# Peptides against a protein of PDB entry 6RGO, part 102

Target 1, 392 residues: chain A of PDB entry 6RGO
Amino acid sequence: MALKLLGFNQDATCFSVISSNKGVTIYNCDPFGKCFELEKSTSNDEELDFLVEMLFSTSLIAVVDKTIGASKRKKLKIVNTKRKATICELTFPHEIMDVIMNRKIICVVLKSDQIFVYDISCMKLLRTIDVRGEKLKSTSKFRNSEAVGDIGVRVSLSTDNNSILCYSSYSKSDKENAPLNDIVVFDALKCIQINVLPAVHQSNIVCIACSPDGMLMATASEKGTIIRVFKTIDTENDEPILVNEFRRGSRPSRISEMKFNHDNTLLACVGESDTIHIFALPVTTTEADANEDDTLQQSSHSLSSSINGLQYISKGLANRFGKIIVSKIPTQSQQRHVAYIKIPENAKYRIGFPKDTTNTIHICGEDGNYLVYSIPRNEVGPCTLVKSNTFD

## One batch from the design tools (peptide)

Design b1_p29_1_s4 (made by RFdiffusion4, then SolubleMPNN)
Fold by OpenDDE base, seed 2:
Structure b1_p29_1_s4 (fold): chain B 392 residues (1-392), chain A 29 residues (1-29)
Amino acid sequence: as target 1 above (392 residues)
Amino acid sequence: SLEEERKKLIEEAEKLLEKLEELAKKKKE
């Protein structure tokens, strides 16, 4: 059967797939098995396309039928999976491109480059963000929306209650072809812009990941060779803080998804390449009050030595136009992966990090494989397969 | 009302999350 992956939920306890014959199926990861099926409403041989966003392992899902020719591409349904009941239906002026949620917020991204922010508890509209409207105030020429290919506004939301929303925005360049290479950080609860990271890449941003706590953000461009990690809220002298710059590879390859683990120690990326890459983030020592006395001398030979303190404080080269350009970390200072998983070149994979362990990753493929890998802690190398299941 | 039913269903979902978090803590002890 042709499978299409929708992805993991926020805590990687479930994943969603489209089966050509059945419609949407949600699988539980542990114990492995089907937990919900949404039957195909149409008898037509049309290629099914859906957005499904699940609220963790709950019975609450958001569903959009994106099937070609369907008038439903503008409709968001909130569904109780246990009751098979539609709780709410919202209709939008434009096609829905993406839906993201946490316990507090639902964000709906439209083809118009608008983001609708809702309070999940009452489905009240909190704000409409018009990413084009901000550009149009700077450039008088409406580009005809027809020539905007696969490059739209990208979003990521923190999975915690802080509800930090990161989205791609158009650079304020006078060029009609301004890339989507700025990032806006937005408090979705308070409906305030917190930060703006200008020109984080030279080309359009195609992938964004927010950390679970909303304190970090990873970005990748259409080139997918470099991943940048920034602080979301914190600034140094009103300049964006670049925490890490990772090199995925030398060859251009699209990154489709990135995820942080739950403690912000790992960043994984997947895409069109034969390899999932896992990068280590510097452990910010939260000064936990070291009051308790306990003497355990264990000589952890910390591999601390080769993480030379490339605090490249990006001295923003203020270009002549007062625009802070995030300085590139020198290529010699670019970190590599600490772990990897080999995947089939022709199979799309999705990734998720469970909350129970920092060193386990869940992956699923359009090849019908659900795989659990252990991430090596003390060495650079391949991940070890721990569990495997198949689905159809 | 439809709004009361919606609110109740969301509250049921939130309570399920809390219970899962408690069960995850108890499995680490």
Scores: peptide ipSAE 0.303, ipTM 0.742, DockQ to the pose 0.075
Fold by OpenDDE base, seed 4:
Structure b1_p29_1_s4 (fold): chain B 392 residues (1-392), chain A 29 residues (1-29)
Amino acid sequence: as target 1 above (392 residues)
Amino acid sequence: SLEEERKKLIEEAEKLLEKLEELAKKKKE
C-alpha cells in the first residue's frame, strides 16, 4: 500500500501517516498502536494528501485535506480525536502549505507566502505575516508568482510557551529572482520581529528547525550540503551568531526535516539521501561554579572540540554584485555527523526526539517501519536499533 | 514527572477544546 508520512508530534510520542486505502492514521509510539483514524471520505482513487499537526499526545489536532480536486485545500479543521468531531473550521484565501502548533500558537502557511498566526485558545488571528508583501516593499520588482516551483516559505516554531517562530524570507536584493535565503525570528505571542538573519545560504532555504526552547535555529538550502545553526535572539555587535556549521555531505541532496533534541545537544537531519545524520552541538558550559571535592574519575571524553573560530557573518563582504557573502567558515571547521542511521534510498523518513531520553531518536518510514535508535555517546558511528514496529 | 506533565497537557488541551466548542456555539447564535 502507498504510505505517506506526515511526521512526529512535538515530543515524538505519536506519528501520523496517510494510507491510500484508510485515510489518516495516528500511531502512538509507546505502547505502539493506532490511537486515531480519520476515514477516507471519498471512494475515488485520488492520491490522498493531508496536513496533520497534533498537539503533543493530546486529543487536539489540526487537519487540512490537500487532496487534488478537493475544495478543502483552503480549510483548516481543528478536530477533537476523542470525540471524532470538528470543533472549528477556518477558511483561507489560498491553499494551505503547512501548519505548525504549540500550546499557545497555531501558524498556517499559505501558497501566497502568507503566515497566519493564531492564538490556539480562541482561534483569534494575532498576525498575518506577508512575506511577499515585505519583499515587494523592499524590491521594486513584482515577481510573477508563477515561476515559484517547490520553493515556498518555510517555518519552524518552538515547542515551549515562548513561541519563537522562525521563517524564511526573500533577500532584499534588487534581483527579480531574490532567493528565500533570509531568516526572520518572530515572537508569535507578542507579534514582534526579534531578529533577521540575512543571506544565511546562497540559495533558497528549504528546511528550518527551531530548538524546543526557541534559542537555536538550524537551516538548510536546496543544496543540503551544509547545515547552519544560529542563535535566534542573541546577537553580537548587531550581527547574527553562527554557533555551528555542519557538513551533511559533498553531493547535493534535499533535506526534508531537521530536529533538535530536547536539551539542544543534538541536531538530526533526514531527506532524499540514504542516511539520517546526527550532529552534536557544543554544550555551552554554563560556568558551573567549580566547587571542590569529589574525585569520581568518570572519563567523560567530552568532545570539547574548541571551535575557537566563531566566524562573524560580517555584513561587510559585499562582493562586487552587492551579495552578502556569508563568510564561509573555513572548511576545516565544518563538523561532520557524530552518528548516523542508514535508511532505504527510496523511502521517505521522518524523525523525532522523545523528551525522556536525550540519546534516543524515533524514526518512521513510508516503508511501514517505526524504529527507535540509541545514539552512541562516546564514539562516531552508527546508531543502534533498540525497537522496531511495522504499520500499514 | 514527565507523566504528570503529559497528564497536565492532556487536561489543558481538553479545556482548550471545550472552550473552542463553546465559542463555536456562540458564533452560531
Scores: peptide ipSAE 0.437, ipTM 0.899, DockQ to the pose 0.855
Fold by OpenDDE base, seed 3:
Structure b1_p29_1_s4 (fold): chain B 392 residues (1-392), chain A 29 residues (1-29)
Amino acid sequence: as target 1 above (392 residues)
Amino acid sequence: SLEEERKKLIEEAEKLLEKLEELAKKKKE
């Protein structure tokens, strides 16, 4: 049977899959088992496609039927899984490309490069963000949306109540083909733009991850060779917004998903490669707890010394606040993974970090494997398989 | 605990769903 992965929920307690014969199935991770099914509404042999966003391990899900020929691609359904009932239906002017949520906010991304921000508690529209409209004020030509291939606006939302939304935006270049290589940081609750990170990659951004607390954001371009980690908010201490640069590999490979763990100590990435990469983030110890003498020689290679090579090249790419983020981190400061998982080359995998453990990662594959791995702390190496289950 | 947080999330989501059902009924009247 063909499986299509939809991914993990926010705390990796559940994952969602599309089965060609059954429709959408949600699995619980522990205890492992099927917890919900949305039956196929159509008898046609059409390839099923869905968006499913689950609010943690609750009975609240958002569902979009993206099946080809379906008039439903513009419809968001809020479903109570316990009642098996549609509670709310919203219709959009364009096809829904993505849906993300937390306890406060639902964001709906359209094929028109619009982001609709809703208060989940009443489904009231708080904001419409027009990512193209910000460009169109500078460039008179409506490029027909049809010619921009699989490269749409990417979004990530913090899983906490701060509701920090990060999204890709078009660079201000006068070129008709401006890449989606800017990042906007948006407070979805206050409906304010917090920050703009210009030209964070040379090509379109294809993957974004926000940390659970919204303090960090990771980005990857179409090349998928370099992952960059940024602070979402400028700190008063003139600290560099770019806090990490990781090398996934030398060969181009698309990254499909990235996730932070719950304490912002790890960043995982998965995609078209045979390898899930896990990177360690430097813990910014706030100076306050200097008193406990515990000589854990964590070689905090103070990345402070190597990041000082971010010469503010003053010349060209002023954000709205005049700061030029020229990301010429010297190639010498590019960190490699601290851990990895080998996966089948032709199997799509999704990743999630459970909230109960900082050193455990959940993965699931279109091969029907749900796997739990332990991440090594003290050495660079493979993760250890702790638990395995199968699903169909 | 994580279990208490999970329980609280479930209860919050159930209340949200109930409120959305009530709002959907009021739009049909």
Scores: peptide ipSAE 0.439, ipTM 0.901, DockQ to the pose 0.847
Fold by OpenDDE base, seed 5:
Structure b1_p29_1_s4 (fold): chain B 392 residues (1-392), chain A 29 residues (1-29)
Amino acid sequence: as target 1 above (392 residues)
Amino acid sequence: SLEEERKKLIEEAEKLLEKLEELAKKKKE
């Protein structure tokens, strides 16, 4: 059977899959097993496509039927999994591309590059963000989105109640084909833009991850060779703070997903490559614990390569050329993974970090494997397989 | 505990679902 992975929920307690014969299935991770099935509404041999966003391990899910030919691609359903019932349905003017949620907010991304922000408690629209709004005044050419591959607005939402929304935006270049290489940081509760990170990559951003607390964000471009980690809110001299720059590899490869662990000490990435990469983030010691004198000279080579290497090249015409983030970090001094998992090259995998263990990662594959790995703490190397389950 | 947090989340989601059901009924009347 062809499996299509939808991904893990916010705390990696569940994951969802599409089975060609069954429709949507949600699995619980521990104890491992099926917890919900949504039956296929159509007998047709059409390739099933769905968006399913879970509210943690609760009975609340958001579902979009994206199956080709289905008049349902514009419909968001809120489903109670315990009752197997649609509680509410919202219809949008355009196809739904993505849905993300936390305890407070649902964000719906449309093919029109609009983000609809809802209060989950009443499904009231709080804001419509039009990411094209500044550009639509100049270029009436709807990019025929058929020919330019799956490059749309990318979003990530903090899993906490702060509801920090990070989204990709078009660079302020007069070029008709300006890339989606800016990031906007948005308070989804207050409906206020709090930061803008201009030109964080040279090409379109294809993957964004927000930390659980919304204080960090990771970005990857179409090249997928470099991952950048920024502070979301804080700025230095009105410039974005680059916390980390990681090298995934030398060969271009699309990153499909990135996630932070719950304590912001690890960043994992997965995509079209045979390797899940796990990177260590510097522990921000809060100034308070600096007083305990315990001189344990553990020569942990602090790979605190001071990432002083970001230069904003403002080319001198202030108004037309957005600031470009240029890494001055030599390719050889870029931080690499601290841990890795080898995966089948032809299988799509998804990743999740559980809340209970900071050094454990959950992964699932379209090959029908659900795997739990332990992440090494003190050594650069492979993760250790702790648990394995299969699903169909 | 994580179990208490999970329980609280389930109870919150159940109340949200109930409220959304009531709002959906009131929109059909």
Scores: peptide ipSAE 0.435, ipTM 0.899, DockQ to the pose 0.851

Design b1_p29_2 (made by RFdiffusion4)
Fold by OpenDDE base, seed 2:
Structure b1_p29_2 (fold): chain B 392 residues (1-392), chain A 29 residues (1-29)
Amino acid sequence: as target 1 above (392 residues)
Amino acid sequence: EEPENHATEEQMEEFQELYEEAMEELEEE
């Protein structure tokens, strides 16, 4: 049967799929098995499309029926999975494009480039962010809304209680077709804009990942050749901090998903290519563990020499045109993957990192495979398959 | 316009109970 992947939950304990004949199914990862099913309400041969966002492994899920021709594309349903009942229904003015949540916040993204931020505890609206209205305050030119294809506002939320929201925004350029290449960092609990990263790519941003703690974000453009990692909150002289620049490949390929692991040491990416790429992040030693003993000096020497090249962002290219804050990291300092997984060509995959094992990655495919891989720590190479299951 | 909430008072009580149970389940893990 045709499967469509919805993705993993926040800690990769569950994943959701659409089956053309069954409707929405949720699987538990360990022990592997079906834990929930939402039956298809209609006997029509229409291709099913849904958004499903889980609150971790709990009985609370958010569901949107996105099926073409359905009047339900503006409705968010909160479902109790134990009772199989809708316990809340919200109707939005426009089609829902995305839904993300953590323990504190639900964010709903509309086709109108609006983000609705809710307190999950009471479903109270905290903020409406109008990404288009913010652009209109800066630029007098209306984009005709009809002709913008598969390019909309992208969002990512921290999985912790800090609730750091990263979203793509329109550049302040006087061009009628200004790209979605700015990032806004927003405290979703306090409803405060923390930071703005202008022009992080030359083209539209199509993928964003926030770290679990909200301290890092990764961005990719429609080219998908370069991934940039920034600090979210911290700035240096009121300028954004670029931590890493990774090269996924030389050929353009869309990135569909990126994820950080729970300790911010790894970034994974998946998309239209035959390869999941895993990148190592530099461990920011927090000064707290400075008290334990001197003895492990010797072996760390070899990897340190390649990282030192990033410090000399030379002061020189303060060119007169508007501050493109992204100092072009010289193409020579672009890091490659440290690990990879080969996947079938034309199979869509989703990725997740479990909380308890920072060197393990969960993946699932529209081919009906759920796979657990071990990530090599000390060597550049393929990941090792540890566990495999199948689903229908 | 604000999004319309179609939940009844009884559904909103059940929503609060489910959310509290979900927070307790996530504190025990």
Scores: peptide ipSAE 0.546, ipTM 0.937, DockQ to the pose 0.808
Fold by OpenDDE base, seed 5:
Structure b1_p29_2 (fold): chain B 392 residues (1-392), chain A 29 residues (1-29)
Amino acid sequence: as target 1 above (392 residues)
Amino acid sequence: EEPENHATEEQMEEFQELYEEAMEELEEE
């Protein structure tokens, strides 16, 4: 049976899959088992396509049926999983590309490069964000999303109540083919733009991860060789603060997902490569506990690679050249993974970090494997498999 | 254009109840 992975929920307590025979299935991680099943409405042998976003482990889910006709691709359904009933249905002007939520906010991303921000408590529209802005409304050339691979607005939402929304935006270049290489940081509750990170990559951003607290953001481009981590809110001299620059690999490979752990100490990434990479973030030592004299000379060579900040080289008065981010981090001093997991080359995997165990990662594959790994703290190396389950 | 909400008043009451139950469940965890 062909499985298609949808992903983990916000805290990695559940994951969702599409089965060609059954429709949408949600699995609980511990105890491992099916907790919800949504049957396919059609007997057709059409490849099932759904968006499913869970509100953590609760009975509230958002569903978009992308399989059946242009009308359903524009419909967001809120489903009570206990009753198996649709309790709300919203119809959008364009096809839904993504849905993300937390305890406070639902964000709906359209093929029109619009983001609709809702208060989840009453399904009230708080804001419509037009990422194209007024200039691109005239170019009714919807990029045929079929021919140029799935290059659209990417979004990530903090899992906390601060509801920090990070989204990719078009650079201010007057070129008809401006890349989606800017990031906007948005307070989704207050409907205020907090920050803009211009030209964080040279090409389109294809993956974004916000930290659970919304204080950090990771980005990857179509090249997927470099991951950049920024502060979301803070700026230094009106410039974005680059906290880390990680090297995933030397070969181009699409990154499909990135996740921070709950304490912002780890960043994981997965994609088309045979390897999940886990990177260590600098621990923000709060200044307070510096008093205890414990002379433990553990020569942990803290790779205190002095993160030389990103310089924006403005090439001259000509409005045509957007700010180019130049990494000051020498290619040789780019941090690599501290841990890794080997996965099958032909299986798509998803990743999640559980809340209670900061050194544990959950992964699931279209090969029908649900796996729990322990992440090594003291040594660079492979993760250790702790638990394995299979699903169909 | 704002998206059309097709929920009935009864469905919106059920939605509010489900959301409140979901918030209570997430405060106990």
Scores: peptide ipSAE 0.550, ipTM 0.938, DockQ to the pose 0.801
Fold by OpenDDE base, seed 3:
Structure b1_p29_2 (fold): chain B 392 residues (1-392), chain A 29 residues (1-29)
Amino acid sequence: as target 1 above (392 residues)
Amino acid sequence: EEPENHATEEQMEEFQELYEEAMEELEEE
C-alpha cells in the first residue's frame, strides 16, 4: 500500500500516517499499535493528502483534508478522536499549507503567506500575520502565488507554554524575486515580534525547527548543505545570535524536517538523502551550581576560539547594511554530525525525540518501518537500533 | 477577513470540555 508520513507529535509518543486504502491512522509508539483511524471519506482512487496535527497524546487533533477539492483544502477540522466527531470547523480564505499546535495555541499557515494564530482554549483569533504585507507597502504587484512552486512560508513552534513561533519572511531587497531567507521570531501568546534575523541563508529557507523551550532555532535552505542554529532572543551580553553552523553534506539535498531533543543537546535532520544526521549542540552551562565532584570530562572543545572570527560589526555599521548575521563563517568552524542513521534510498522518513530519553530518537518511514535508535554519546558513529516495528 | 467558524454553540461547549480533559491528561503525565 502507498503510505504517506505526516509526522510525530510534539513528544514523539505518537505518529500519523496516510494509508491510500484506509485514510489517516495514528500509531502509539509505546506500546506500539493503532490508537486512532479516520476513514477515507471518498470512494475514489484519488491520492489522499492530509495535514494532521496532534495535541500530544490527547484525543484532540487538527485535520485538513487536502485531497482533490479546493474547498476541502481551506477547512481546518478539530476532531475528538474518542468520539470520532468533528467538534470545530474553520474555513480559511486560502489553501492551508501547515498547522502547528501546542498546549496554548494553534497556528494555521496559508498558501497566501498568512499565519493565523489562535488561542486553542476558545479558538479565538489572536493574530493574523501577513508575511507579504510588509512588502506590499513598497511594491503593489502581488506575485502570482502560482509561480512560487514549492516555496512557501515555513513555520516552527516551541512545544512549551512560551509558544515561540519562528517563521520565514521575505528579504527587504527591492528585487521582484526576494527570497524567503529572513526569519521572524514571534511570541505567539503575547502577539509580539521578538526578533528578526535577516538573510540567514542566500536562498529560500525550506526547513525551520524551534527548540522545545523556544530558546533555539535551526534553519536550512533549499541547498540543505548547511544548517544554522540561532538564539531566538538577543541576550544582553552581546553574545552572537548564531550559535552553531553544521554541515549536513557537500552535495545539495533537501531537508524536510529538523528537530531538537528536549534538553537542546541534539539537533536531528532528515530529508531526501539516505542519511539522518544528528548534531551535538554545545551545552550552555549556566556557570551557577557547578558543585565539585562529577568532573565528567566532557571534552568541551572550546567552541570559543572559532566563534571569535564573528567580529560583531559595531553598532554604527549595522544601521546601514542591516545586521550581517551571517558573515562567511570560515569552513573550519562547520561541524559535522556526531551520529547518523542510514535509511533506505527513496523512502521518506520523519523524526521525533521522546521526552524521557534524550539519547533516543524515533523514526518512521513510508516503507512502513517504525524504528527506535540509541544515539552514541562519546563517539562519532552510527546510531544503534534498539526497537523495530512495522505498520501498514 | 476573519476565517468563518462553523461550530455551533453545542460544538464549542464540547470543544471546551475536550480541551479541559486534554489539559488534565497532560498534567497527569
Scores: peptide ipSAE 0.557, ipTM 0.940, DockQ to the pose 0.816
Fold by OpenDDE base, seed 4:
Structure b1_p29_2 (fold): chain B 392 residues (1-392), chain A 29 residues (1-29)
Amino acid sequence: as target 1 above (392 residues)
Amino acid sequence: EEPENHATEEQMEEFQELYEEAMEELEEE
């Protein structure tokens, strides 16, 4: 059967899939099993397409039916999975492209490059973010999105209550075809813009990941060769802080998803390549833990040598037009993956990090495989398969 | 224009109850 993956929830306790015959199915990861099914409402042989966003493992889900006609693609449904009932329905002016949530916030991304930010507790609209801005409203012929590939506003939300929203924005260029290569960091609860990271890539940003705590953000462009990690809130001399620059590969390949683990020590990426890449991040010692004299002399010696090399925050080359160019880390300091998983060619996979096991990654494929891998910490190498299940 | 909410008062009460239950479930984990 044709499966389409929707993804993992925030803590990788569940994942959602579209089955051509069944409709939407949600699986629990541990114990592995089907926990919810939304039956196909129509007997039509139409290719099923849905957005499903889960509120962790709870019975609250957001659903968008993208299968049948342009009208349903504008409707967000909140569904009680225990009752199998729609308990809220919102109609948007444009097609819904993405939905993301945490315990406090729902963000709805439209094809119009608008982000609607809701308080989840009452479904009250807190903010409409117009990423095109007021000036571009007049000239935006709807990109006939059929011909220009999947270039739209990308979003990521912190899974914590701080609700840090990172989104791609159009560069301030007088060019009609400005790339989506800026990032805005937004406090979704307070509805305040915290930071702007200009021109983080040369081309459109196609993937963003926010850390669970909202302190870090990873970005990838259409090329998918370089991943950049930034601080979200912190700035140095009003300039964006580039924490890491990772090389995924030498060949261009689209990255479809990136995720941080819960302690911000790992970043995983997946996409059109035969390889999931896992990168090590520097351990951000929060200043708070510096006071407990806990004498665990574990062999931290090897990782410390790599941290000293990253202090070459190369001074941003202010190009002649005062554009802050995020300083490119020299190609020699580009870190490679510390771990990897080989996946079948042409299989789409999704990734998730469980909360309790920072050295474990969950993956699922449109091939019907749910796989749990252990991530090596002491050596660069392949991940070890720990558990495997199948779904249909 | 704000998106139209088609939820009835009864559906919004059920929504609030479901959200509160979901927050309780997520505080016990």
Scores: peptide ipSAE 0.553, ipTM 0.938, DockQ to the pose 0.798

